Peptides against a protein of PDB entry 5VZU. Designs and how they scored, part 39

Target 1, 271 residues: chain A of PDB entry 5VZU
Amino acid sequence: GRTLEDIFHEHMQELILMKFIYTSQYDNCLTYRRIYLPPSRPDDLIKPGLFKGTYGSHGLEIVMLSFHGRRARGTKITGDPNIPAGQQTVEIDLRHRIQLPDLENQRNFNELSRIVLEVRERVRQEQQEGGHEAGEGRGRQGPRESQPSPAQPRAEAPSKGPDGTPGEDGGEPGDAVAAAEQPAQCGQGQPFVLPVGVSSRNEDYPRTCRMCFYGTGLIAGHGFTSPERTPGVFILFDEDRFGFVWLELKSFSLYSRVQATFRNADAPSPQ

## One batch from the design tools (peptide; aimed at target 1 I219 K250)

Design b2_p19_8 (made by RFdiffusion4)
Pose (drawn by RFdiffusion4):
Formats: C-alpha cells, structure tokens, sequence
Structure b2_p19_8 (pose): chain A 212 residues (1-129, 189-271), chain P 19 residues (1-19)
C-alpha cells in the first residue's frame, strides 16, 4: 500500500526489492509442505492459532501460537532472511508471570530490564539444577495503536540472527497478553516491541491427526 | 548498575549486527 517513494528510505526498500525478486523467480512453480493448525485444549490454554505480527522492517509476518505444557511457542509461517519461515520466533514461559507495575514504573525501561534479567537468572537456576498498560520509554513500536490495557505478562525469549540466519540466539523478553486475540513481545536487547493479532479467517482441512 | 551497563553494550552490539 505504498509507492517506490515511501520505501526509498531505505533499508526496507532494499529488503522489499530482494523479496520481490527472490519470490518472483519462482513464477508459481512451487513446492508446498504440509502444515497443521494447533490442537485446542481447555483449562490448559489461552487460545492457539495463526497471528499477524510486526517484525520491524521486514513488515508483518504470520506466526503460529501453540501450547506445549508450561511453554507457548510462536512458530514462523512466513519469515525473513534473519529468522526464516519454520523457525521458533518466540517461546513463552507460562510458569513465570511478571507483575505489572503502575503506569509510571512501566515507563521505566531499566526497571523492566532488571526485572526481566532477574527472571532469566531464576530460570537458568531451575533448568541448570486487566489494568492499564504502556511501553517503556525508548522501546520502539511500529504499530503505535497497541492496546493500552492488558490482562497479564510472562517471561519469554525470542530468536535472533544476523542476515542469512547466522548465529541464531535466544534473547530475553517479555510476553504481554492484551485480550483473547492480541498479544505482544518486548524484545529487551533491541528495545523493540512486536504486536500480534489473531488471524480471524477460518481454515478447512487444517487440523492435525493428533498432538504428536 | 553493572548489569544495566552490560545490557546497554549488548544492545548496541545486537543493533549493529542486525543493521
């Protein structure tokens, strides 16, 4: 929904062109691989499926939310040269809720960082052996109309890599649940916010034979 | 706070890497 002008500035102009060129080399001679929608589950769930998400200069990407015990997984359906399609973009730890402060403390980025790194450490120990909401100051959000109220927060980690999916790594963050079908992820080391929203469309023949 | 200083350094490294 833009022209060459609105894009010729600039890193996105490049990424958009590469994509167009690359994808168009297929001339619709394509191979398709099967995917399934995730299993629904009662008590042990807060609703799975496909979501549209903001991935910075790559634009929106489609991500599938699925539940695997005390962890939720975000798997890329569409992706980018940094973190490709089919990868785990996010992992939400559902046993480590994070309390939301009043608005003024939410604004303080360092408080959020200190709190998140604390949980990261507690998690490393374990494994080794709604109210008003605002993003902290200095955290970017492509959306800006992110909901200003939220139901809860959890510790999570996202997967990052350089171009070519080089040296991928988990970085700490925080998952934010807004309503039944909108959620967010604060990328702590990037001071960046990704806003996700449910794909409302209905799909035929997409259920899996079983959870396995 | 040394943890926050390390975080700022790491943030700059990550931003440069993804640039």
Amino acid sequence: GRTLEDIFHEHMQELILMKFIYTSQYDNCLTYRRIYLPPSRPDDLIKPGLFKGTYGSHGLEIVMLSFHGRRARGTKITGDPNIPAGQQTVEIDLRHRIQLPDLENQRNFNELSRIVLEVRERVRQEQQEGQPFVLPVGVSSRNEDYPRTCRMCFYGTGLIAGHGFTSPERTPGVFILFDEDRFGFVWLELKSFSLYSRVQATFRNADAPSPQ
Amino acid sequence: DATLEELEERSEEVKERLA

Design b2_p19_8_s1 (made by RFdiffusion4, then SolubleMPNN; from b2_p19_8, 7 letters changed)
Fold by OpenDDE base, seed 3:
Structure b2_p19_8_s1 (fold): chain B 271 residues (1-271), chain A 19 residues (1-19)
Amino acid sequence: as target 1 above (271 residues)
Amino acid sequence: DERLKELEERSKELKEKLS
């Protein structure tokens, strides 16, 4: 029978052939655009820049990691038959940290799925609440044509008196102990293992992670058909390595910083 | 065009077998 390896090999050959046909068809219409490295900010989780992905059947993937306030983005520099260059392959919500369980429970895919789906529902609720506040504010400025109603007169009515006693309603200040959000200990990384049934290209991934965040990955059919965002986990290993667990695809992508220095790669100063 | 469509259909079938 065909092994799983035979099916993966056949799929990889078909993707290479599709890429060859696609690139050959557009050989006369190549547009070169300069890419610029995003500026580094003090509040960036890690230095932004180019990362090399070890991504499944697509082979070599180059992704630009950039930070946008409470969001991080992985932008494809290399396109593939499914997702063209310039698309956001991953979008990370830095407000929604994923807490991984202990190493034994990390092997359970259903536990990771539960944690991620709970965070996904919180993100959906926050988006609905923020959408309602933006909707109510616009409605009420109908032009009140202030017709000048006439100046009716001054009646003088009178003076009377004094005494209403101040009720001392001594409302006790409830000590709202603001649970000090323990500053996310930038401390010792936690042990990390992929869940059973999550496919990685190599078992050579970091066995310790610094922190994890909720995110979404972009998937599409060939020719960028039916593009959708699937839930996942961004895993920060260190300054130069991150991963993404594609939850629905049961796959893991490892990204490593491109160590090459580029001349004249800085973004032009905003004029 | 036709050969690319055949490859797309085949690639879809292979993805369904890998899931």
Scores: peptide ipSAE 0.019, ipTM 0.520, DockQ to the pose 0.038
OpenDDE base, seeds 1, 2, 4, 5: peptide ipSAE 0.022, 0.016, 0.018, 0.014; ipTM 0.564, 0.573, 0.526, 0.484; seeds 1, 2, 4 fail the geometry check

Design b2_p19_8_s2 (made by RFdiffusion4, then SolubleMPNN; from b2_p19_8, 8 letters changed)
Fold by OpenDDE base, seed 3:
Structure b2_p19_8_s2 (fold): chain B 271 residues (1-271), chain A 19 residues (1-19)
Amino acid sequence: as target 1 above (271 residues)
Amino acid sequence: DPELEELEKRSKELREKLS
């Protein structure tokens, strides 16, 4: 009978073969592109740069992490049989923090799923509201055919008097309870564990996390067929490590900073 | 084995759709 090990072995052999076939298709048509490191900004969550993925069946992946205002992006530097190099493997919404429950409740996949799906619905609502404001502004340029209506004469109607008493409409300032943006507790790492049923390549992941955010990951079939965005959780462990939980795939990807220094890797100054 | 069937299903899903 097939064992669990036999199925994993067959699957890994197939993926290695596909990776080999995919890379060999380009043997006679190699395009070299220089990669520039993103400039660091003071408001960046961590230093941008190259990260090594140590997860999944693809083996070694290199991702560029960059920051774009309230969004972070992981861009594939290494392509695979499904997703070409230069695609955004992860897109992180830094406006939507995920609060992980206590360590006992973190083991419950359904609890994490609930939290992520609630944030996904908020993101969809905000996108719909912002889409309506952009739509209404374009409609009102009706053609001003200013036909010159002729100058009918000044009838001098008389100057009746001034006594508009100002009504003191004492509008009470509704206390907009500014939901105190709880200062992102930059300090103490929260205990972290993967939910039961979430696969990791190994159990060697950080057991404390600094903060989590809502994000989406790119998934596709072989040859970049039917590409879609799936919901997930970006987990910041420290300055040099982050993870991504792929909710629908029930998988975890660990990324570690590439510590190598590169000469002439700085982005050219915008001319 | 339900774990084996879940893994075969997941392996198939991962062959059809990868990240």
Scores: peptide ipSAE 0.021, ipTM 0.567, DockQ to the pose 0.135
OpenDDE base, seeds 1, 2, 4, 5: peptide ipSAE 0.024, 0.022, 0.018, 0.017; ipTM 0.593, 0.587, 0.547, 0.517; seeds 1, 2 fail the geometry check

Design b2_p19_8_s3 (made by RFdiffusion4, then SolubleMPNN; from b2_p19_8, 8 letters changed)
Fold by OpenDDE base, seed 3:
Structure b2_p19_8_s3 (fold): chain B 271 residues (1-271), chain A 19 residues (1-19)
Amino acid sequence: as target 1 above (271 residues)
Amino acid sequence: DERLKELEERSKRLREKLA
């Protein structure tokens, strides 16, 4: 019978062949565009820039990480047969932190799936509610007839109302047990392991993570057919490494910062 | 020429949804 290794080799050969076909179709008409590094902001979760990502069978890809308020974005710099260059491979919602369970429960794919799908439903509800408020607010701009109601000047006077006595009512300080919001231990990473049945191209991924967020990944068929966004988890490991768990694909992509410095790669200052 | 077209048609038929 075909081994899993035989199937993997056949699939890899087919992906390489497809990549060759797509590149060869453009040999006579290449458009070059300069890529600029995004400016760093103080509020950025990590320094933005180029990351080297692993996409299972697709191999090695380059992604630009950038921050946009409460969202982070991974943009493909290199395309593949499924997702072309310039597409947003991942979109991260920095409002929706995911708390990973203990290390034993992190091995359970169904537990991670439950947590992610609960956050997905909250994000969907917030989008529906915000859509209704934006819809109702536009309907009430009936034509305000600009009736020029005259500026009556009434200046009237500084009435000195009197010295109401200081009632000493000694209300007992009810012990509001301030539930001490445990300061999110921003300094000590938590133990991290992939769930059983999530594939990684490399077993050498960081075993400690700083924080996790809800996100969506872009998937498509060959030639960017039927593109859709699937739920996932952004895993911040450190300043130079992050991951993305593709929930529906049961796969993990590791991203490592490109350490190369580029001359004249900064965006021109807005004139 | 024909072999390239056949490979292009084969590639277009591959609908594996990947990232």
Scores: peptide ipSAE 0.160, ipTM 0.711, DockQ to the pose 0.076
OpenDDE base, seeds 1, 2, 4, 5: peptide ipSAE 0.154, 0.025, 0.144, 0.116; ipTM 0.719, 0.641, 0.701, 0.701

Design b2_p19_8_s4 (made by RFdiffusion4, then SolubleMPNN; from b2_p19_8, 8 letters changed)
Fold by OpenDDE base, seed 1:
Formats: sequence, C-alpha cells, structure tokens
Structure b2_p19_8_s4 (fold): chain B 271 residues (1-271), chain A 19 residues (1-19)
Amino acid sequence: as target 1 above (271 residues)
Amino acid sequence: DPRLKELEERSKRLREKLA
C-alpha cells in the first residue's frame, strides 16, 4: 500500500515541478539581491543569521532569523510555491513564554493546543488595550490658542467650621506573604517531545529545549493565495537550533544554523 | 489504515495551505 513516505515523496515531486515551472516561466530574468546578515545585539536570544529549515513536504529552505526588540522573525530566503522569498514565515513574541508541561503531558496535542490558545487570547487582549491607549494619546493636541484671559479680581468669601465624628475600625491588613516564586533555574533544559500526531520530517530533533515562546506562522495556498497567520510554538533548543510547532497544520519545522561563513555579508554601516 | 487516510487528508489540506 502507499506509505506516508510515498505520499510525501509524491507531494515533494509536485512541489519541485511547480518550482521548476515558476523558475522557467520568466524569460531567465533572474533578479539577484544581496542578503545582509543582521547585526548581533547583546540582548538577542541567540546570534541572528541563516538557518536551514525543514518544512515537512517542501524539504529544505533557508530562513533568516532576526531580532526586533521583544520580537523575533524568520524571513524566507528561499521561497516555495506557497510562500515566496522575503515573507516572514514565523513571527515570535518574546514577551509570551510558553510553559511546556511535563514530558508525559507534552505527548498530548490537546494540552499544547490549550496552552497556546490561552496565550493567543492574552496577546489579542493586549493588542486591543494597547490600541485604545495609542488612540487616546493623539486626540489632545488641539491648538492651544493662547488667548490672554484678563486678570479679574476674585473676591472674599468667608465661612464656617464644624464637626468631628471619630469612627473606629482598625482592620488588620493580613500580610499575604507573596510566595517568592523561586526563579526557575534558567540554565537546565527541559525534556522535550513532540505531541502525538504532530508530523516531523525526521525523528532526529533535540529531546531537550531551553525555552519556548508563542509565535505565528504564515501559511498560504499555491501562488501565495489567501495568506494567513496561524498560532504556533517557537522552541529554542540551543544556540544553533530552534523549532516551530504549527498547531493547525500539526507539523514541526526544525531549523539548524548554517555554519558557512560569508565574507562581506555584514550590512554596510549607515553613513 | 485510518492513519493513512488522515495523513492523505492532511497532505491534501497541507497542499491547500502550506508554510
């Protein structure tokens, strides 16, 4: 019978054929654009740079990881029939850490889905609240026409005094001893396993992760039709490896640093 | 195999919207 591998192989052949058709349709008008590596900043979660991503049936793609304050971005350097080069394949919110459950509960896809969807709703609430604050702040620069209001001499009025009532009640504020959340030992990786039913291209992914964050992935139909952002989990394994769990797709992409050194790949200094 | 059908349907959905 057809195996899962046979179905993925046929799908990869179709994608390769589509890629060949797209590259052959345009009169060999190849536009070459220089890619610059993003500068490293001290506060970057890991060194930014080129990563080789596994996109399930699409095979291997090159993604640029960059940091933008409390956000990280994966930008496609290689495109596919669905998502063209230059698109942000993943956007990571470094403000919203995902706490993975224990290793047994990590196998439950519904548990991971619950955790991520709860964080997604918090992110939506914060965006709605922050949209209100940004709206109210712009309204108050009405032109202060400084009309010189004249100095009218307001008068005297005098009066009275009275009373004093004493009321009692000295309710003791119970010292709610804030249980000092022991700083989660930031140094030891957590055991990691993919949920049951999440497809990986290979089973050779890191079994320990440093931290996870909420993120969104870009998905589209062929020719970049109906592009949408889907919820997912960014998983930092180490300095050279991260993953993304696509919840709706039930898929996992593993990204490994391109170890090749490039000369003159640094962005020109802003003059 | 029910898993194969789910994977075929998933592969179809993936072909409709991929990353």
Scores: peptide ipSAE 0.166, ipTM 0.706, DockQ to the pose 0.137
OpenDDE base, seeds 2, 3, 4, 5: peptide ipSAE 0.038, 0.159, 0.149, 0.127; ipTM 0.693, 0.719, 0.697, 0.697

## One batch from the design tools (peptide; aimed at target 1 H11 G56 S57)

Design b2_p20_1 (made by RFdiffusion4)
Pose (drawn by RFdiffusion4):
Structure b2_p20_1 (pose): chain A 212 residues (1-129, 189-271), chain P 20 residues (1-20)
Amino acid sequence: GRTLEDIFHEHMQELILMKFIYTSQYDNCLTYRRIYLPPSRPDDLIKPGLFKGTYGSHGLEIVMLSFHGRRARGTKITGDPNIPAGQQTVEIDLRHRIQLPDLENQRNFNELSRIVLEVRERVRQEQQEGQPFVLPVGVSSRNEDYPRTCRMCFYGTGLIAGHGFTSPERTPGVFILFDEDRFGFVWLELKSFSLYSRVQATFRNADAPSPQ
Amino acid sequence: EEEEEREEMLEELRELWNEP
């Protein structure tokens, strides 16, 4: 929904062109691989499926939310040269809720960082052996109309890599649940916010044979 | 060298993610 002008500034102009060129080299001679929608589950769930998400200058990407015990997974359906399609973009730890402060403390980025790194450490120890909401100051959000109320938060980690999916790594963050079908992820080391929203469309023949 | 490479990667990602 833009022209060559609105894009010619600039890193996105490049990424957009590469994509157009690269994808168009297929001239619709394509191979498709099967995917499934995730299993629904009652008590043990807060709703799976496909979501549109903001991935900075790469634009929106489609991500599938699925539940695997005390962890939720976000898997890329569409992706980018940094973190490709088919990868785990996010992992939400559902046994480590994070309490939300009043608005003024939410604004304080360092409080959020200290709190998140604390949980990261407690998690490393374990493994080794709604109210008003606002983003902290200094955290970017492409969306800006992110909901200002939220139901809960959890510790999670996201996957990052340089161009070519080089040296991928988990970085700490925090997952924010807004309503039944909108959620967010604060990328702590990037001071960046990704907003996700449910894909409302209905899909035929997409259920899996079983959880396995 | 590995720490410098990681910092450079983070700078590049911050530019992409924090772009308006």

Design b2_p20_1_s1 (made by RFdiffusion4, then SolubleMPNN; from b2_p20_1, 7 letters changed)
Fold by OpenDDE base, seed 5:
Structure b2_p20_1_s1 (fold): chain B 271 residues (1-271), chain A 20 residues (1-20)
Amino acid sequence: as target 1 above (271 residues)
Amino acid sequence: MEEEKRKERLEELRKLFNAP
């Protein structure tokens, strides 16, 4: 059977070959595309920007984190042989917060898997329900031929009188217990540990997280073959660090903010 | 057949993602 070393060596050869093909194809067409940083919005979970991540054998990657209402997006700035630059490596649903269990149960991969798969099923149901409402509205504009139905005369029904007494039915206002949205405790991080059997390149990941959300990661074969979205967990550690647990891959990627002050990286103000 | 190929692909990707 292929050893892990053989697979790594074949993959590294393909990585080098594809990097060489890309570099050689682009040597004649080095279009320096200026990357604009997304503008920060007050509702953004953290400041948008460039993050450096580790993807297993692919090494260091640069991802742009951006916010789009109740969604966050990681866009690849650096491509790899599987996923080219400009692809959405992660897509996060900020509507679907994941509550991590206690530290003992966080070590159980099956418990995390259960929680994530339950949220995935809710997301699928919401997508199916929202798809049905959009579909039914378009069908019924068949051309109603306006047959001129004849004007039947309105009979004058008579004016009977006034006397209905006001019944004082004092209906008690039912206290709609507004489900108090528990204020997002922005302050105290939860203790965090990776499940047993989830691989991390570095054991030096934050042991405290602020919040987690359901998300999907993009996976593909070499040359972007058969691209698929896999379920995962976005983990916000702090303003400068987030993680992604690739559930099916049993892998963890840590992303850290690129602290480089890019002079003039701001999008030109629309004149 | 497709599910088995998907499983094999996920296993290959897992090996690549978890390679040192």
Scores: peptide ipSAE 0.462, ipTM 0.923, DockQ to the pose 0.615
OpenDDE base, seeds 1, 2, 3, 4: peptide ipSAE 0.296, 0.299, 0.286, 0.292; ipTM 0.766, 0.772, 0.761, 0.761

Design b2_p20_1_s2 (made by RFdiffusion4, then SolubleMPNN; from b2_p20_1, 8 letters changed)
Fold by OpenDDE base, seed 4:
Structure b2_p20_1_s2 (fold): chain B 271 residues (1-271), chain A 20 residues (1-20)
Amino acid sequence: as target 1 above (271 residues)
Amino acid sequence: MEEEERKKKLEELTRLFNAP
């Protein structure tokens, strides 16, 4: 039978061949599509735009980050043998913040895995509940053909007079202790380290992060076979850098803003 | 030892076959 080593070598040869074919196809591209930068909104977590992402053995890829209300999306601008260009490589749920533990517990992959899977289950429950409310609301508009019942003449009931004496019920103002929304400490980054056993292309990643969110990442086999969304963590480092921890892959991708300015790259106004 | 190495190799292969 084939050894694991034989399977590994065959797979690596296939990957190299596919990368060569894809690279050679860029030189033969007969059809170009204009890419537009997403419009920036005041409520965007960071400025949307192009980022260079690290994808392990794939190298550097270009991803477009965009914001869609309480969701963020990373869309591949460059494709690879697994995930083609135009696919949403990451989907981030900005409603589901992940609180990282202290640095000692951040080294524990099982602790990060637990936190992410608990958030995944909450997201799944919320989707099921919201799907049920949307389903029940559509079922009751059967077309009641309201046959026009003939207008019975509404008898003018006489205006009874005004003598309502105001009872001074002095309801004590219950002190609504406004739960002081702890001002989101939007400014102080927390110390950050990758869990033991999570692979990074390099150890040169930011050691402080601002916020983390639950997300899903798209993974597939060669030729976009068996594509699935796997749980992960979006890590905001700063205005120009974010990361994604691929939980099932035990890998980390670092994304850095493309600093190039593009003329005429603004999205057309929605007509 | 051998089973852990085999598991590690299988996890590595899985990461190669299923990539982002």
Scores: peptide ipSAE 0.288, ipTM 0.776, DockQ to the pose 0.109
OpenDDE base, seeds 1, 2, 3, 5: peptide ipSAE 0.268, 0.274, 0.279, 0.275; ipTM 0.775, 0.756, 0.785, 0.773

Design b2_p20_1_s3 (made by RFdiffusion4, then SolubleMPNN; from b2_p20_1, 8 letters changed)
Fold by OpenDDE base, seed 2:
Structure b2_p20_1_s3 (fold): chain B 271 residues (1-271), chain A 20 residues (1-20)
Amino acid sequence: as target 1 above (271 residues)
Amino acid sequence: SAEEERKKMLEELRKEFNAP
């Protein structure tokens, strides 16, 4: 039978061949499409734009980061053998912040997985409830047939009883010191480390992050076969760097802003 | 069963070969 090693070698050979084919196809590209940078908005978490991302065996890819209300989106500008250009590689839910534990517990992959899967379940529940409200709002225009169903009557009864005494016990109001939720100091980054067993292409990633959010990442087999969205964590490091932890893949992608200035790359103003 | 183990192994392999 094929060994796991044989299957791995066959897959790596196919990946190398596909990479060669895709690269050679770019040399034959006769059609060019202009890319516009998204307009920056005051409420954007960071400035939108082009980022270079690390995709494990695929290498460096170009991703456009854009903001859409309480969602962020990474769109592939470059494609690979698994995910073609123009696909949304990551979708970030800015409503669902991930609170990372202390640095010791951040090394535990199972703890991070637990936290993310709990948020995934909340997102799923909110989607079901919002679907139900949209469904029920159409059903209640049934005609008000005001049939006057009749006045049935009566029943009675009683009674007693008595006196139980007023025990005074003056239990002192224990000062529930409301632990003031220290406003998460937006200014001080928290220590950051990848969980044990999460693969990173480069060990040189930021060791401090500003905030994290729940997100989903698109994965597929070769030739965009069986595409699915998998749970992950978006990590904001700074204005020019973010990461994504792919939970199912146990991998980390680092994204860094492309510092090149593009002339005439702004989207035309909507007239 | 040996068929369920094979199916599980093929599904684990499929997950290892899915990429972002």
Scores: peptide ipSAE 0.278, ipTM 0.737, DockQ to the pose 0.149
OpenDDE base, seeds 1, 3, 4, 5: peptide ipSAE 0.263, 0.257, 0.256, 0.248; ipTM 0.738, 0.738, 0.733, 0.730

Design b2_p20_1_s4 (made by RFdiffusion4, then SolubleMPNN; from b2_p20_1, 8 letters changed)
Fold by OpenDDE base, seed 2:
Structure b2_p20_1_s4 (fold): chain B 271 residues (1-271), chain A 20 residues (1-20)
Amino acid sequence: as target 1 above (271 residues)
Amino acid sequence: SAAEEREKRLEELRKLFNAP
């Protein structure tokens, strides 16, 4: 029978062949489309723009980061044999912050997986509740037929029971020391390490992060077969660097801002 | 069962072949 090694080698050969075919097709590309940088807004988590991302076996890819209210989006500018250009490689929910544990517990993949799956379930519940409110609001405009008031009867007045004495016991008000919610120190980065068994193409990733959010990443087979969104963690390191942990793939992608200045790359003002 | 083990192996293979 085919060994797992044989299957892996066949898959890698197919991937190499597909990469060669896709690369060779660029020589035949006669259609060019202008890409515009998204406008920066004051409420954007970081400046939007082009990032170079690490995609394991694919290598380096170009991704456009953009902000859409309480969502962030990574869109592939370069495609690969699995995910074509123009697809949303990552979608980040800025409503759902992930709190990383201490540095010791960050090494535990199962702990990170638990935290993310709990947030995923909350997101699913919120989507179901919002779907019910939109459904119930249409149903209640049925005509109020004025059904007549039936005269329900006069049930009786039962009795007086007695005297029990006023025990005074003056229990001292225990000072509920309100645990002052330590203001989330907006300025000090948290120590960061990848969980054991999460693959990174480069061990040279930032060892401190500002904040993390729940997100989904797009994965597919060769030729964009069976595309699905998988749960993950968006990690903001700084103004020019973010990461994504792909939980199902046990992989990490590091994204770094493209520092090149582009002339005339701004979106035309909406007329 | 042998069917569940085969399905688990197919799911493991699917995870190996799906990429971001």
Scores: peptide ipSAE 0.306, ipTM 0.760, DockQ to the pose 0.153
OpenDDE base, seeds 1, 3, 4, 5: peptide ipSAE 0.283, 0.274, 0.278, 0.271; ipTM 0.750, 0.739, 0.746, 0.744

Design b2_p20_2 (made by RFdiffusion4)
Pose (drawn by RFdiffusion4):
Structure b2_p20_2 (pose): chain A 212 residues (1-129, 189-271), chain P 20 residues (1-20)
Amino acid sequence: GRTLEDIFHEHMQELILMKFIYTSQYDNCLTYRRIYLPPSRPDDLIKPGLFKGTYGSHGLEIVMLSFHGRRARGTKITGDPNIPAGQQTVEIDLRHRIQLPDLENQRNFNELSRIVLEVRERVRQEQQEGQPFVLPVGVSSRNEDYPRTCRMCFYGTGLIAGHGFTSPERTPGVFILFDEDRFGFVWLELKSFSLYSRVQATFRNADAPSPQ
Amino acid sequence: SEEAEEEEYERHEEYFEEKE
């Protein structure tokens, strides 16, 4: 929904062109691989499926939320040259809820960082052996109309890599649940916010034969 | 929105440069 003008500034002009050129080399001669929608589950769940998400200058990407015990997974359906389609973009630790401060303390980025890194450390120890909401100051959000109320938060990690999916790594963050079908992820080391929203469309023949 | 996309891109590049 833009022109060559609104894009010619600039890193996104380049990424958009590469995509157009690259994808259009297929001239609709394409191979498709099967995917499934995730299993629903009662008590042990807060609702799976496809979501549209903001991935900075790459624009929106489609991400599938699925539940695997005390962890939720976000898997890329569409992706980008940094983190490609089919990868785990996010991992939410559902046993490590993070309390939300009053608005003024939510604004303080360092409080959020100290709190998140604390949980990261407690997690490393374990594995080794709604109210008003606002983003902290200095955290970017492409959306800006992110909901200002939220139901809960959890520690999680996102996958990052340089161009070509080089040296991918988990970086700490925090997952934010707004309502039944909108959630967010604060990328701590990138001071960046990704806002996700449920794909409302209904899909025929997409259920999996079983969880496995 | 464009400013936010630029800040995120710049921070992403800057992060990997510092890491190298």

Design b2_p20_2_s1 (made by RFdiffusion4, then SolubleMPNN; from b2_p20_2, 7 letters changed)
Fold by OpenDDE base, seed 5:
Formats: structure tokens, sequence, C-alpha cells
Structure b2_p20_2_s1 (fold): chain B 271 residues (1-271), chain A 20 residues (1-20)
């Protein structure tokens, strides 16, 4: 019978061949675009920039990490047969922290799945509530055709009535204690292990994480067919490494900073 | 068992078809 290893090798060969076909089709029509590094902001979780990511059978891909308020984005710089360059391979919601259990319970895929899916439902509820507030405000300005209702001369009446004392009721504005979002303390690193049945390219991933967040990964068939977002976990290991657990795919991508210094890679100053 | 390999194969094929 075919071993799982044989099938993996056959599929790897197919993906390599597809990648070769796609790259070779463009050999005669190479458009060079400058890529600018995102400017660093004080509130960025880590320095934005280029990372090399592990994509299982697709091998290594280059991803640009950028921050957009309370969202982080991984954008493909290199494409594969499924997801082309320029697509957002991962989108991270920095509002929705994932709390990993202890190291023993981290081996349980169903426990991680439960935690992630509970956060996914909260994110969906927040999106529905925010969508309703935006929807109700636009509906009522139907153009009332102002039928010119006639000029009825409604009368004068003058009455003066007097006195009522201004009651001083100084309702103290209740200090809405804006729950000071505790700056995400880079807490002491938590021991980290992948759940059983989550595939990694290798076992050489950081065994300690700083924090985790809910996110979505982009998946699509060959030629970017039927693209969808799958739930996952962004794992911050350190300043130069993060991971993404693709929950539905049971896979792990490790992203490591490209340590190359680029001259003139900064975004042009807005003139 | 061949059945365990076949289930692992189906999971693997599905994983690659779903690694959209």
Amino acid sequence: as target 1 above (271 residues)
Amino acid sequence: SDEAIEKEHERFEKYFEEKK
C-alpha cells in the first residue's frame, strides 16, 4: 500500500511541479514592484517586516507582517498554487487574546478547538451587532415627497406663565472608569507545545510563547478557487518569531523574521 | 492496519484538498 509518506512525497512533487509551471509561465513577463516595509509604530506588538513562513507541503513562503490598529496582517510576498502573492494569508484580531491551558491540556486538540471556536463566535456576534447599528441608521430617509400641505393660519396665543425654580440637581457624571486596557504586559513566557495531530514541518519551534490571539487564515483551491477564512491561533514567541495554528487544517506555520537589512526599503514619507 | 493507513490517507488527501 502507499504509505502516508509516499502520498506526502507525491503531493509535494505535484505542488513543486505546479509551482514550477506557475513561475515558468511568467519567465517572459516579469513585472518588478518595489515592496516597502511598513513603518513601525509604538503600539505595534512587534516590529513589522518580512518573515519566512512554513506552509507545509508548499514549503517556505515570504510574508509581510503589518499592524493596523488592533489587527495584524500577514500578506504573501511569495504566492503558491492556492494563494497568490498579495493576499492576506493571515489576519489577526489583537482584541481577542487566546489563553492557552497548561502544557498537558495544550496537547489536547479538542481543548484548543473549543477555546478558538468560543472566540470565533464572540467575534461573529460583535460583527453582527456592529452591522445592525450601521444598517438601521440609513433606512429611514425615504424621500418624503413634501406634498405642499396648505397654509393654515394657526393663531397667536400668548400665555406668560412664570416661576419654576431651577433645581440644582448636580448629577455627578458617573466616572465611566474606562477600564484602562492594561498594556499587554509581555508576561513571562508560557510553556508551549502543539496539540497532538497538528502537523509541523519540523519539531524545531519555540517551546515558550508570550501571548496568543484569535485569527483567520486564508485557504483556496488551486488557482485561488473558493477562497475562505479558517479559524486559527496567532502565537507570539518573540520579537522575531510567531506561529499560526490552522485549526481546521490541523497545521502549524512558523514565521521567522528575515534578518536581511534592506537599503531604501522604507515607505516614502507622505509628501 | 491497512484501515488505519487508509483513514490517515483520507485525512491527508482531505488536508491537501482543504489546504486551499
Scores: peptide ipSAE 0.103, ipTM 0.665, DockQ to the pose 0.131
OpenDDE base, seeds 1, 2, 3, 4: peptide ipSAE 0.015, 0.033, 0.084, 0.095; ipTM 0.505, 0.674, 0.720, 0.735; seed 2 fails the geometry check

